# Peptides against a protein of PDB entry 3NZW: the designs that were tried, part 216

Target 1, 212 residues: chain A of PDB entry 3NZW
Amino acid sequence: TTTLAFRFQGGIIVAVDSRATAGNWVASQTVKKVIEINPFLLGTMAGGAADCQFWETWLGSQCRLHELREKERISVAAASKILSNLVYQYKGAGLSMGTMICGYTRKEGPTIYYVDSDGTRLKGDIFCVGSGQTFAYGVLDSNYKWDLSVEDALYLGKRSILAAAHRDAYSGGSVNLYHVTEDGWIYHGNHDVGELFWKVKEEEGSFNNVIG
Target 2, 222 residues: chain B of PDB entry 3NZW
Amino acid sequence: QFNPYGDNGGTILGIAGEDFAVLAGDTRNITDYSINSRYEPKVFDCGDNIVMSANGFAADGDALVKRFKNSVKWYHFDHNDKKLSINSAARNIQHLLYGKRFFPYYVHTIIAGLDEDGKGAVYSFDPVGSYEREQCRAGGAAASLIMPFLDNQVNFKNQYEPGTNGKVKKPLKYLSVEEVIKLVRDSFTSATERHIQVGDGLEILIVTKDGVRKEFYELKRD

## One batch from the design tools (peptide; made by RFdiffusion4, then SolubleMPNN)

Design b2_p25_5_s2 (from b2_p25_5, 12 letters changed)
Fold by OpenDDE base, seed 1:
Structure b2_p25_5_s2 (fold): chain B 212 residues (1-212), chain C 222 residues (1-222), chain A 25 residues (1-25)
Amino acid sequence: as target 1 above (212 residues)
Amino acid sequence: as target 2 above (222 residues)
Amino acid sequence: QPPLPLPPSLLPWSFGSIGKPKILK
């Protein structure tokens, strides 16, 4: 798996691959590793598929309950804290989760929190999470600027996941791409890695390790 | 150390069509190298036009299917005989599986039916309750033999339009029920030839708007 | 007897390593 999120002048970019594995078996190439918690809040998934899917869905329910009770959308800080507190209660039980909670509130602006099953909770501007994270960071860190255009930021997110999908055996399938703004998240499509690879190679003259 | 799990072998296969879905399974039940039964059905009609199979350790599979059937029954009691939708069934099964997260059901679960728009639906579950809706899925002993075949024949992976130099993929299209049944039969006959845990009989449940139909075919009894 | 190889379908699905941020390594 490779997931990434970063803040820039235009909000947040979230990009993830879609591969699931069972040992050496490719279990699926089409898994959704982003949960849409509400129109302004996303969660990403790395680690155990069931652990992430179950608890982030549960988190969505808790966020909705907050909205109903408080008549206000939950903050990204509070949403990430709920998840962090939960996984901390299960510390040592064998949960495997590496998550990013990404969203926008009027109070916080665009915000990203990393949360994992060890109880770590970090606020930051740039995170790559998963077995392919180092490959994604290689591309992302080399090209990241706060002042990126929305178009360039979307491309950079997509391109970073593509690099990870190319090098990490546990990453692949497709790239799911999101842009989060003050008006909420926008889904920017599913990009098959097989097609995207050849397109990017041709347009950039990159991936010269592959002949074709 | 005591191992609470067994492996009863077998293989299951789900394929979604446009207005139908199919869930098939062989009828062989084994332990190690011994055939326990040549006819032990593992695909079940659960009501509300939902068919289910939980393949792997048969005791866990049977327990899970029974719990789901009970869940359907209680859903009717609590919601004035409302039909359980396939997506709601999938969510319910996730909770059944994940409720045993630390002592899992040792099964690969597939359900098939129609979605709320009348389109064919197949959902696949891991042992601990992650799930995905797909057009096709193989599970069990011969899943590794069948799934690549389904990728090619249902999802048209690695197929291109002739004369396009590999630039134009074969377009996705729904298969007819006859095409799907043929594909299922070919999958199981092929798997039976190469895997000792697959054989004896093939039971196919076909879900349409008119209900569940069953078909049975003999497989090799080696 | 060696345990029968488990079919891949009986393994939990994984999205790979959690991959902690480098700052924590």
Scores: peptide ipSAE 0.388, ipTM 0.793, DockQ to the pose 0.614
Fold by OpenDDE base, seed 3:
Formats: sequence, structure tokens, C-alpha cells
Structure b2_p25_5_s2 (fold): chain B 212 residues (1-212), chain C 222 residues (1-222), chain A 25 residues (1-25)
Amino acid sequence: as target 1 above (212 residues)
Amino acid sequence: as target 2 above (222 residues)
Amino acid sequence: QPPLPLPPSLLPWSFGSIGKPKILK
């Protein structure tokens, strides 16, 4: 798995691969590693697929209950804290989760929290999570600027996942791409890694380790 | 080492069509190398036009299916006989599976039916309740033999238009019920030849707007 | 009393017949 999120002048980019594995078996190439919690809030998934899918769906329910009770959308800080508190209660039980809670509220602006099953909760501007994270960071950190255009930021997110998909055997399938703004998240499509690889190789003259 | 689980073998296969879905399973039940039964159905009509199979450890599979059938019953009681949608069924099954997260049902679960738009739907589950809607899925003993075949024949993976030098992929299209049944039969006949845990009989449940139809075919009894 | 079952990650999953839980590594 490779997931990433970063803040820039235009909001948040979220990009994820879609491969799930069971040992050496490719269990799926089409996994949705982003949960759309609400129109303004996303969760990313790494680790146990069931753990992430179940508890982030549960988180969505808690976020909706907050909205109903408080007549206001939940903050990214509060949503991430709910999840963090939950996984902390299960600490030592064997949950496997590496998540990013990404969203926009008027109070907080564009916000990213990392939450994992060890109980770590971090606020930050850039996170890559999963077995391919180091490959994604290599591309992302080399090209990241706060002042990126939305187009360049989207491309950078996509390109960073592609790099990870190329080098990490546990990452691949497709890139799902999101842009989060004050008006909510925008889905920027599913990009098959095979097609994307050849396109990027041709356009950039990159991936010269691959002949063909 | 404590091992509360058995493995009863068998294989299941789901394929979604445009306005139908199929869920098929062999009827062989084994323990180790002994055939317990040559006809033990493992694909079930659960009502509301939903078919289900939970393949692996049969005791866990049967328990899960019974719990789901009971869940359907209670859903009707609590919601004025409202039909359970396939997506709601999938969510319910996730909760059943994940409710035993620390002592899982030792099964691969597949359900098939029609979505709310009348389109064929197949949902597959891991043992702990991760689920995905897919066009096709194989589960069980011969899943590793069948799934790549389905990728090629249902999803047209690695198929290209002739004369394009591999530049144009074969376009995706829905398969007819006859084409799907043929693929299912070919899958199971081939799997039976290469896997000792698959054979004896093939039961196919076909879900359409008109209900659930069953077809049965003999497999090799070796 | 029967021993406690192992966590799912430690279960001897039969890849062929039952498979392993999906992991998003």
C-alpha cells in the first residue's frame, strides 16, 4: 500500500493505490483505500483492510452523529481524536491501521491528521503511509512546494503513488486521486498504473530502467 | 498448537452480469484427503433475491449463513417487510464477520444479487469482514487457479484488439447468462482436474429480477 | 478450557482453500 496526503496553497491532495495482498497473492487491484466520511472529510486506509474499513466506517457514523447533535460538521481534530481514542482502547488487541484523516472546516482550514493503531496521532502538512511510503516521499519531497498549482499538485500526488507502485510489490493497481478544498473533496478519477506508467514514461522520459 | 479450524475444501465463484448475477459452488466436502460428501450444497438462497456462500471451514460457513438468514428475518420484522438490498446485506455480513474479529469465521464469503438499479452485483469478503463489490470473484481451494482465468475472460485482462500491436485493450462488455454459465462450467471442470478438493457436482444459482434459478452439473468424481 | 484462539494475523491461513485476510500494506 501507498497512501499520501499533503497540504498546499490550494488545499489538500490525497492519493492512494488500490492493491490489496494476502502474502504473495494479489487479493485485489481495485480496493478503495479512501473512505468518503462526508463531503468535507476523507479517511485513508493502510494495514488490515477489515480493520480500516470497519473502523473508518464506524468513524463516519460518529461524525454523522456529531453533526446531528451539534448541528455543525465535526472538526478534523475531533474526528481524528475519536478514531485515535478508539484504537487506543484496542491497543494490544492486534488492530493494524495506518490512517490519515483529511478535511476542511472553516475553523481549522485544510487539515491532515495521521492516526495509527499504536495510538499515534500527528497533525502535519505531508504524510505518506504504507509499505511504499519511502518511495512516495522520495518523489514528493523532491518536488513539493507550498505554492504548487492545483494541476501540479494533483500530478505530484499521482506521480508519487506511481513511483511507489513501480518499486513496491505491495502497491499497484490504480491511483485514486482527490483534491480537498473549502467546498469539499473532489474526486479526480481512477488512473490505472499500467497505462499511467507508459504515459508518464513517454511524457517525462522517466523510468529509464524499463526498456520498451 | 491450538487449531480450532478445519478445512472442508471446495470452491465458489461469483460473476455479475448486466441484469443478473451468478454464484456457483462445487458440492464436494472433504476433510484432509477424505471425501465426506459428494453432494453438500454450499450456495444458499437467503431470501430477498440474495444468494450466499461462505467457503472454507464448513462449520463456520454454516453458522455465518444461518446468522445472516436470521438477520434477514429480523430485518423484515423491524422494517415492515422491507426488502434487504444487496449493499445493506454486504454491510450486515461485514458486521457478522468483524463481530468475531478475534476468533474469525474461517471462510471466504461471496454474495450475489441485484443492486437497487437492477444491475448484477457480487460482493466478496475476507474472513474478518473486509468487503468489495466486484464483477467476479473466486473463493476456496481452487481460487488461485480460477481467479486469473476470470481476470482474462470476464475482465478481459491482457487482451488486446487484433492488429493494434497491443496498444488497444479489448473493450469491457457484459457477458450473457449463457456465456457466464459456460465460463463457470469451464472454470470448475478445469479446477476439478487440477485440485483434489474440487469435484463431484456443480451447483449454480442464477439471480435475475424474476428470482433465483438453480442449475446442476456433474463434475468428475475422482 | 480450550486455549484462546490466536489473533487473525497469526492464524495458519490456508492460502488455497480459505486464504488470508486482505492486507493494505
Scores: peptide ipSAE 0.326, ipTM 0.813, DockQ to the pose 0.062; fails the geometry check
Fold by OpenDDE base, seed 4:
Parts: C-alpha cells; sequence; structure tokens
Structure b2_p25_5_s2 (fold): chain B 212 residues (1-212), chain C 222 residues (1-222), chain A 25 residues (1-25)
C-alpha cells in the first residue's frame, strides 16, 4: 500500500493505490483505500483491510451522529480524535491501521491527521503511509512546494503513488486521486498504473530503467 | 498444539452479469486427503434473491450462512417484510465476520444477487469482514488457479484490440448468462484437473429478476 | 461493544488454502 496526503495553497491532495495482498498473493487490484466519510472528510486505509474498513465506516457513523446532535459538521480534529481514542482502547489487541483523516472546515481550514493503531495521532502538512511510503516521499519531498497549482499538486500526488507502485511490490493497481477544498472533496478519477506508467515515461522521459 | 480450524477444501466462483449474477461451487468436501462427501452443497439461496457461499472450514461456513439466513428473517420481522438489498446484506455479513475478529470464521465468503438498479452484483469477503464489490471472484482451494483466468476472460486483462500495437485495450463488456456458465464450467473442469480438493460436482446458482435457478454438472470423481 | 481484535499472529495465517486476511501494506 501507498497512501499520501499533503496540504498546499489550494487545499489537500489525497492519492492512494488500490492493491491488496495476502502474502505474495495479489488479493485485489481495485480496493478503495479512501473512505468518503462525508462530502468534506476523507479517511485513508493502510494495514489490515477489515480493521480499516470496519472502523473508518464506524467513524463515519460517529461523524454523522455529531452532525445530528451539534447541527454542524464535525471538525477534522474531533473526527481524528474519535478514531484515535478508539484504537487506543484496543492497544495491544492487534489492530493494524495506518490512517489519514483529511478534511476542510471553515474553523480549521485544510487539515490532515495521521492516526495509527499504536495510538499515534499527528497533525501535519505531508504524510505518506504504507509499505511504499518511502518511495512516495522520495518523489513528493523533492517536488513539493506550498505554492503548487491545483494541476501540479494533483500530478505530484499521482506521480508519487506511481513511483511507489513501480518500486513497491505491495503497491499498484490504480491511483485514486482526490482534491479537498472548502467546498468538499472532488474525485479526480481512477488511473490504471499500467497505462499511467507508459504515459508518464513518454511525457517525462523518466523511468529509464525500463526499456519500452 | 490444538488447531480449532479444519480445511474442507472446495472452490467457489462468483461472476456478475448485466442483469444477472452467478455463484458456483464444487460439491466435494474433503479433510486432508480423504473425501468426506462427493455431494455436499456449499452455495445457498438465502432468500431475497441473495445467494451465499462461505468456503474453507465447513463448520464455520455453515455457521455463518445460518447466521445470515437468520439475519434475513429478523430483517423481515423488523422492517415489515422489506427485501434486504445486496449492499445491505454485504454490510450485515461484514458485521457477522468482524464480530468474530479475534476468532475468525475461517472462510472466504462470496454473495451474489442484483443491486437496486437490477444489475448483477458479486461481493467478496476476507475471513475478518473486509468486503468489495467485484465483477468476478474465485475463492477457496483453487482460487489461485481460477482467478487469473477470470481476470483474462471476464475483465479482459492483457487483451488488446487487434492492429493497435497493444495501445488499445479490449473494451469491457458484459457477458451473457450462457457465456458465464461456459466460463464457470471451464474454470471448474480445469481446476479439478490440477487440484485434489476440487471435483465431484458443480452446482451453479443463477440469480435473475425472476429468482434463483440451479444447474448441476458432473465433475471428475478422481 | 465491538469485539477486541486478535493480533494478526493469532489469525490462521498459516492455513494455505483458505488464505490470509487482505492486507493493505
Amino acid sequence: as target 1 above (212 residues)
Amino acid sequence: as target 2 above (222 residues)
Amino acid sequence: QPPLPLPPSLLPWSFGSIGKPKILK
């Protein structure tokens, strides 16, 4: 798995691969590693597929209950804290989760929290999570600027996942791409890694370790 | 050391069509190298036009299917005989599976039916309740033999339009029920040749708007 | 109350034919 999220002048980019594995077996190439909690809030999934899918879906229910009770959308801080508190209660039970809670509220602006099953909760501007995270960071950190255009930021997110998919055997399938703004998240499509690789190689003159 | 799980072998396969879905399973039940039964059905009509199979450890599979059937019954009691949708069934099965997260049902679960738009739907589950809607899925002993074949023949993976130098993929299209049944039969006959835990019989449940139809085919009894 | 999950090491990962839980590595 490779998931990433970063803040920039235009909001948040979220990009994820779609491969699931069971040992050396590719279990799926089409897994949705982004949960759409609400129109303004996303959760990413890494680790145990069931643990992430179950608890982030549960988180969605808790976020909806907050909206019903408080008559306003839940903050990214509060949503991430609910999840963090839950996984902390299960600490040592063997949950496997590496998640990012990404959203935009008027109060907080664009906000990213990292939450994992070890009980870590971090607020930050850039996170890559999964077995391919180091490959994604290599591309992301070398090209990241706060002042990226939306187009360049979307491309950078997509390109960073592509780099990880190329080098990490546990990452691949497709890139799912999101842009989060004050008006909510926008889905920017599913990009098959096979097609995307050749396109990027041709357009950039990159990936010269592969002879086409 | 005590192992609470058995492995009863077998293989299951789901394929979604445009207005139908198919869930198929062999009828062999095995323990180690001993055939327990040559006809033990493992694909079930659960009502509400939902078919289900939980393949792996048969005791866990039967328990899960019974719990789901009971869940359907209670859903009718609580919701004035409302039909359970396939997506709601998938969510319910996730909760059944994840409810035993710390002592999982040792099964690969597949359900098939029609979605709310009348389109064929197949949902697959891991032992702890992660689920995904897919066009096709193989589960069980010979899943590793069948799934790559389904990727090629249902999802047209690695197929290109002739004369395009590999630049244009073969377009995705739905298969007819007859084409799907042929693929299912070819999958199971091929799997039976290469896997000792697959054979004896093939039961296919076809879900359409008109209900569930069953077909049976003999497999090798080796 | 949702059940507490078992560590992955307690999952029957060693059973070859039924497979392992899906992991998003």
Scores: peptide ipSAE 0.318, ipTM 0.808, DockQ to the pose 0.049; fails the geometry check
Fold by OpenDDE base, seed 5:
Structure b2_p25_5_s2 (fold): chain B 212 residues (1-212), chain C 222 residues (1-222), chain A 25 residues (1-25)
Amino acid sequence: as target 1 above (212 residues)
Amino acid sequence: as target 2 above (222 residues)
Amino acid sequence: QPPLPLPPSLLPWSFGSIGKPKILK
């Protein structure tokens, strides 16, 4: 798995691969590793597929209950804290989760929290999570700046996942791409890694170690 | 050391069509190298036009299916005989599986039916309740032999239009029920030849708007 | 008390039969 999220002048970019594995078996190439919690809040998934899918779906329910009770959207801080508190209660039980809670509220602005099953909760501007995270960071850190255009930021997110999919055997399938703004998240499509690789290679003149 | 799990072998296969879905399974039940039964059905009509199979440890599979059938019954009681949708069924099964997260049902679960738009639907589950809607899925002992074949023949993976120099992929299209049944039969006959835990009989449940139809075919009895 | 179940990582599995849980590595 490779998931990433970063803040920039235009909001948040979220990009993820879609591969799931069971040992050496490619279990799926089409896993949705982003949960759309609400129109302004996303969760990413890495680790145990069931653990992430179950508890992030549960988190979505808790966020909706908050909205119904408080008559306002839950903050990114509060949503991430609910999940963090939950996984902390299960500490030592063997949950495997690496998640980013990404969203926008008027109070917080664009916000990213990393939450894992070890009980870590971090606020930050840039996170890559999964077995391919180091490959994604290599591309992302080399090209990141706050002043990226939305187009360049979307491309950078997509390109970073592509790099990880190329080098990490446990990452691949497709890239799912999101842009989070003040008006909510926008889905920017599913990009098959096979097609995307050749397109990027041609357009950039990159990946020259691969004969096309 | 205490081992609470067995492995009863077998293989299951789901394929969604445009307005139908198929869930098939062999009827062999085995422990190690001993055939327990040559006809032990593992694909079930659960009502509300939902078919289900939980392949792996048969005791866990049977328990899970019974719990789901009971869930359907209670859903009708609580919701004025409302039909359980396939997506709601999938969510319910996730909760059944994940409710035993720390002592899992040792099974690969597949359900098939029609979605709310009348389109064929297949959902697959891991032992702890991660699930995905897919066009096709093989599960069980011969899943590794069948799944690549389904990738090629259902999803047309690695197929290109002739004369395009590999630049144009074969377009996705739905398969007819006859084409799907043919693929299922070919899958199981091939799997039976290469895997000792697959054979004896093939039971196919076909879900349409008109209900569930069952077909049975003999497999090699080796 | 009934014996504690084995953790999922120690469960016997054969490739393709029951399989391991899906991992988003």
Scores: peptide ipSAE 0.332, ipTM 0.804, DockQ to the pose 0.064; fails the geometry check

Design b2_p25_5_s3 (from b2_p25_5, 12 letters changed)
Fold by OpenDDE base, seed 5:
Structure b2_p25_5_s3 (fold): chain B 212 residues (1-212), chain C 222 residues (1-222), chain A 25 residues (1-25)
Amino acid sequence: as target 1 above (212 residues)
Amino acid sequence: as target 2 above (222 residues)
Amino acid sequence: QPPLPLPPSLLEWSLGPISKPKMLE
């Protein structure tokens, strides 16, 4: 798995691969590793597929209950804290989760929290999570700046996942791409890694270690 | 060392069509190298036009299917005989599986039916309740032999239009029920030849708007 | 309270790769 999220002048970019594995077996190439919690809030998934899918879906329900009770959308801080508190209660039980809670509220602006099954909860501007995270960081850190255009930021997110999919055997399938703005998240499509690789290679003149 | 799990072998296969879905399974039940039964059905009609199989440890599979059937019954009681949708069934099964997260049902679960738009639907589950809607899925002992074949023949993976130098993929299209049944039969006959835990008989449940139809075919009895 | 964890020895037992939990590694 490779997931990433970063803040920039235009909001948040979220990009993820779609491969799931069971040992050396490619279990799926089409897994949705982003949960759309509400129109302004996303969760990413890495680790155990069931743990992430179950508890992030549960988190979505808790966020909806908050909205119904408080007549206001839950903050990104509060949503991430609910998940963090839950996984902390299960500490030592063997949950495997590496998640980013990404969203926008008027009070917080664009916000990213990292939450994992070890009980870590971090606010930050840039996170890559999964077995391919180091490959993604290599591309992302080399090209990141706050003043990226939306187009360049979307490309950078997509390109960073592509790099990880190329080098990490546990990452691949496709890139799912999101842009989170003040008006909510926008889905920017599913990009097959096989097609995307050749396109990027041709357009950039990159990946020269692979013969065409 | 205490091992609470067994392995009863077998293989299951789901394929979604445009307005139908198929869930098939062999009827062999085995422990180690001993055939326990040559006819032990593992694909079940659960009501509401939902078919289900949970392949792996048969005791866990049977328990899970019974719990789901009971869930369907209670859903009708609580919701004025409302039909359980396939997506709601998938969510329910996730909760059944994940409810035993720390002592899992040792099974690969597949359900098939029609979605709310009348389109064929197949959902597959891991032992702890992660699930995905897919066009096709093989599960069980010979899944590694069958799944690549399904990738090629259902999803047309690695197929290109002739004369395009590999630049144009073969377009996706739905398969007819006859084409799907042929693929299922070819899959199981091939798997039977290469895997000792697959054979004896093939039971196919076909879900359409008109209900569930069952077909049976003999397999090699080696 | 959370349920008891699965013993590590049970996690090593497998019917095969496809019978293991899906991982987003």
Scores: peptide ipSAE 0.296, ipTM 0.785, DockQ to the pose 0.050; fails the geometry check
Fold by OpenDDE base, seed 1:
Structure b2_p25_5_s3 (fold): chain B 212 residues (1-212), chain C 222 residues (1-222), chain A 25 residues (1-25)
Amino acid sequence: as target 1 above (212 residues)
Amino acid sequence: as target 2 above (222 residues)
Amino acid sequence: QPPLPLPPSLLEWSLGPISKPKMLE
């Protein structure tokens, strides 16, 4: 798995691959590793598929309950804290989760929290999470700037996942891409890694380790 | 070390069409190398036009299917005989599986039916309740032999239009029920030849708007 | 970040890879 999120002048980019594995077996190439919690809040999934899917769906329910009770959207800080508190209660039980909670509130602005099954909760501007994270960081860190255009930021997110999909055997399938703004998240499509790879190689002259 | 799980072998296969879905399974039940039964059905009509199979350890599979059937019954009681949708069924099965997260059902679960738009739907589950809607899925002993074949024949992976020098992928299209049944039969016939835990009989449940029909075919008995 | 701990592979014993929990590794 490779998931990433970063803040920039235009909001948040979220990009993820779609491969699931069971040992050496590719279990799926089409897994949705982003949960749409509400129109302004996303969760990403890495680790155990069931653990992430179950508890992030549960988190969505908790966020909806907050909205109903308080008559306002939950903050990204509070949503991430709910998840963090939950996984901390299960500490030692063997949950496997590496998540990013990404969203926008008027109070916080664009916000990213990292939450994992060890009980770590971190606020930050850039996170890559999964077995391919180091490959994604290599591309992302080399090209990141706060002043990226929306187009360049979307491309950078997509390109970073592509690099990870190329090098990490546990990452692949497709890139799912999101842009989070003050008006909510926008889905920017599913990009098959096979087609995307050849397109990027041709346009950039990159991936010269592969002979076309 | 005590192993609470058995492995009863077998293989299951789901394929979604445009306005139908199929869920198929062999009827062999085995322990190690000993055939327990040559006809033990493992694909079930659960009501509400939903078919289900949980392949692996048969005791866990049977328990899970029974719990789901009971869940359907209770859903009708609580919701004035409302039909359970396939997506709601999938969510319910996730909760059944994840409720035993720390002592899982030792099964690969597949359900098939029609979605709310009348389109064929197949959902597959891991042992702990992660689920995905797919066009096709193989599960069980010979799944590693069949799944690559389904990728090629249902999802047209690695197929290109002739004369395009590999630049244009074969377009995705729905298969007819006859084409799907042929693929299922070919898959199980091939799997039976290469896997000792697959054979004896093939039962196919076909879900349409008109209900569930069953087809049975003999497989090799060796 | 250290690799996410694999859930206890209670299922590693008898069933092939397909019977293992799906991982988003």
Scores: peptide ipSAE 0.281, ipTM 0.789, DockQ to the pose 0.060; fails the geometry check
Fold by OpenDDE base, seed 3:
Structure b2_p25_5_s3 (fold): chain B 212 residues (1-212), chain C 222 residues (1-222), chain A 25 residues (1-25)
Amino acid sequence: as target 1 above (212 residues)
Amino acid sequence: as target 2 above (222 residues)
Amino acid sequence: QPPLPLPPSLLEWSLGPISKPKMLE
C-alpha cells in the first residue's frame, strides 16, 4: 500500500493505490483505500483492510452523530481524536491501521491528521503511509512546494503513488486521486498504473530502467 | 499449537452480469485427503434474492450463513417486511465477520444478487469482514487457479484488439447468462483436474429479477 | 518522524493459506 496526503496553497491532495494482498497473493487491484466520511472529510486506509474499513466506517457514523447532536460538522481534530481514542482502547489487541484523516472546516482550514493503531496521532502538512511510503516520499519531497498549482499538485500526488507502485510489490492497481478544498473533496478519477506508467514514461522521459 | 480450524476444501465462484448474478460452488466436502461428502451444497438462497456461500472451514461457513439468514428474518421483523438490499446485506455480513475479529470465521464469503438498479452484484469478503463489490471473484481451494482465468475472460485482462499491436485493449462488455454459465463450467472442470479438493458436483445459483434458479452439473469424482 | 511501515497482521500468519485477510500493506 501507498497512501499520501499533503497540504498546499490550493488545499489538500490525497492519492492512494488500490492493491490489496494476502501474503504473496494479489487479493485485489481495485480496493478503495479512501473512505468518504462526509463531503468535507476523507479517511485513508493502510494495514488490515477489515480493520481500516470497519473502524473508518464506524468513524463516519460517529461524525454523523456529532453533526446531528451539535448541528455543526465535526472538526478534523475531533474526528481524528475519536479514531485515535478508539484504536488506543484496542492497543495490544492486534489492530493494524495506518490512517490519514483529511478535511476542511471553516474553523481549522485544510487539515491532515495521521492516526495509527499504536495510538499515534500527528497533525502535519505531508504524510506518506504504507509499505511504499519511502518511494512516495522520494518523489514528493523532491518536488513539493507550498505554492504548487492545483494541476501540479494533483500530478505530483499521482506521480508519487506511481513511483511507489513501480518499486513496491505491495502497491499497484490504480491511483485514486482527490483534491480537498473549502467546498469539499473532489474526486479526480481512477488512473490505472499500467496505462499511467507508459504515459508518464513517454511524456517525462522517465523510468529509464524499463526498456520499451 | 492450538488450531481450532479445519479445512473442508471446495471452491466457489461469483460473476455479475448486466441484469443477473451467478454464485457457483462445487459440492465436494473433504477433511485432509478424505472425501466426507460428494454432495454437500455450500451455496444457499438466503431470501430477498440474495445467494451466499462461505467457503473454507465448513462449520464456520454454516454458522455464518445461519446467522445471516437469521439476520434477514430479523430485518423483516424490524422493518415491516422490507426487502434487504444487497449492499445492506454486505454491510450486515461485515458486522457478523468483524464481530469475531479476534477469533475469525475461517471462510471466504461471497454473496450475489441484484443491486437497487437491477444490475448484477457480487460482493466478496475476507475472513474478518473487509468487503468489495466486484464483477467476479473466486474463493476457496482453487481460487488461485480460477481467479486469473476470470481476470482474462470476464475482465478481459491482457486482451487487445487484433491488429492494434497491443495498443488498444479489448473493450469491457457484459457477458450473457449462457456465456457466464459456460465460463463457470469451464472453470470448475479445469479446477477439478488440477486440485484434489474440488470435484464431484457443481451447483450454480442464478439470480435474476424473477428469482433464484439452480443448475447442477456433474464434475469428475476422483 | 515519518510513520513506519505497517507490520503484517497477526491474523495473516495465524489463518494459513486458505483464507487470509486482505492487507493494505
Scores: peptide ipSAE 0.281, ipTM 0.797, DockQ to the pose 0.043; fails the geometry check
Fold by OpenDDE base, seed 4:
Structure b2_p25_5_s3 (fold): chain B 212 residues (1-212), chain C 222 residues (1-222), chain A 25 residues (1-25)
Amino acid sequence: as target 1 above (212 residues)
Amino acid sequence: as target 2 above (222 residues)
Amino acid sequence: QPPLPLPPSLLEWSLGPISKPKMLE
């Protein structure tokens, strides 16, 4: 798995691969590693598929209950704290989760929290999470600027996942790409890694280790 | 060391069509190298046009299917005989599986039916309740033999339009019931030749708007 | 910085090869 999220002048980019594995077996190439909690809030999934899918879906229910009770959308801080508190209660039980809670509220602006099953909760501007995270960071950190255009930021997110998919055996399938703004998240499509690889190689003159 | 799980082998396969879905399973039940039964059905009509199979440890599979059938019954009681949708069934099964997260059902679960638009739907589950809707899925002993074949024949993976020098992929299209049944039969006959835990019989449940139909075919008994 | 890549689930270790949970590693 490779998931990433970063803040920039235009909001948040979220990009994820779609491969699931069971040891050496590719279980799926089409997994949705982004949960759409609400129109303004996204969760990413890494680790145990069931743990992430179950608890992030549960989180969605808690966020909806907050909206109904408070008549206001939940903050990214509060949503991430609910999840963090939950996984902390299960600490040592063997949950495997590496999640990012990404959203935009008027109060907070664009916000990213990392939450994992070890009980870590971090606010930050850039996170890559999963077995391919180091490969993604290699591309992302080298090209990241706060002042990126939306187009360049989307491309950078996509390109970073592509790099990870190329080098990490546990990452691949497709890139799912999101842009989060004050008006909510926008889905920017599913990009097959095979097609994307050849396109990027041709356009950039990159990936010269592959002859084709 | 105590192992609470058995392995009863077998293989299951789901394929969604345009207005139908198929869930198939062999009828062999095995423990180690001993055939317990040559005809033990593992694909079940659960009502509401939902068919289900949980393949792996048969005791866990039977328990899970029984719990789901009970859940359907209770859903009718609580919701004035409302039909359970396939997506709601999938969510319910997730909760059944994840409720045993720390002592999982040792099964691969597949359900098939029609979605709310009348389109064929297949949902697959891991042992702890992660699920996804897919066009096709193989589960069980010979899943590793069948799944790549399904990728090629249902999802047209690695197929290109002739004359395009591999630049244009073969377009996705739905398969007919007859084509799907043929594919299922070919999958199981092939798997039976290469896997000792697959054989004896093939039971296919076909879900349409008109209900569930069953077909049976003999497989090798060796 | 986020921690190192997630280790395999304890469930994956316990269930053996036949019925492994899906991992998003």
Scores: peptide ipSAE 0.300, ipTM 0.792, DockQ to the pose 0.044; fails the geometry check

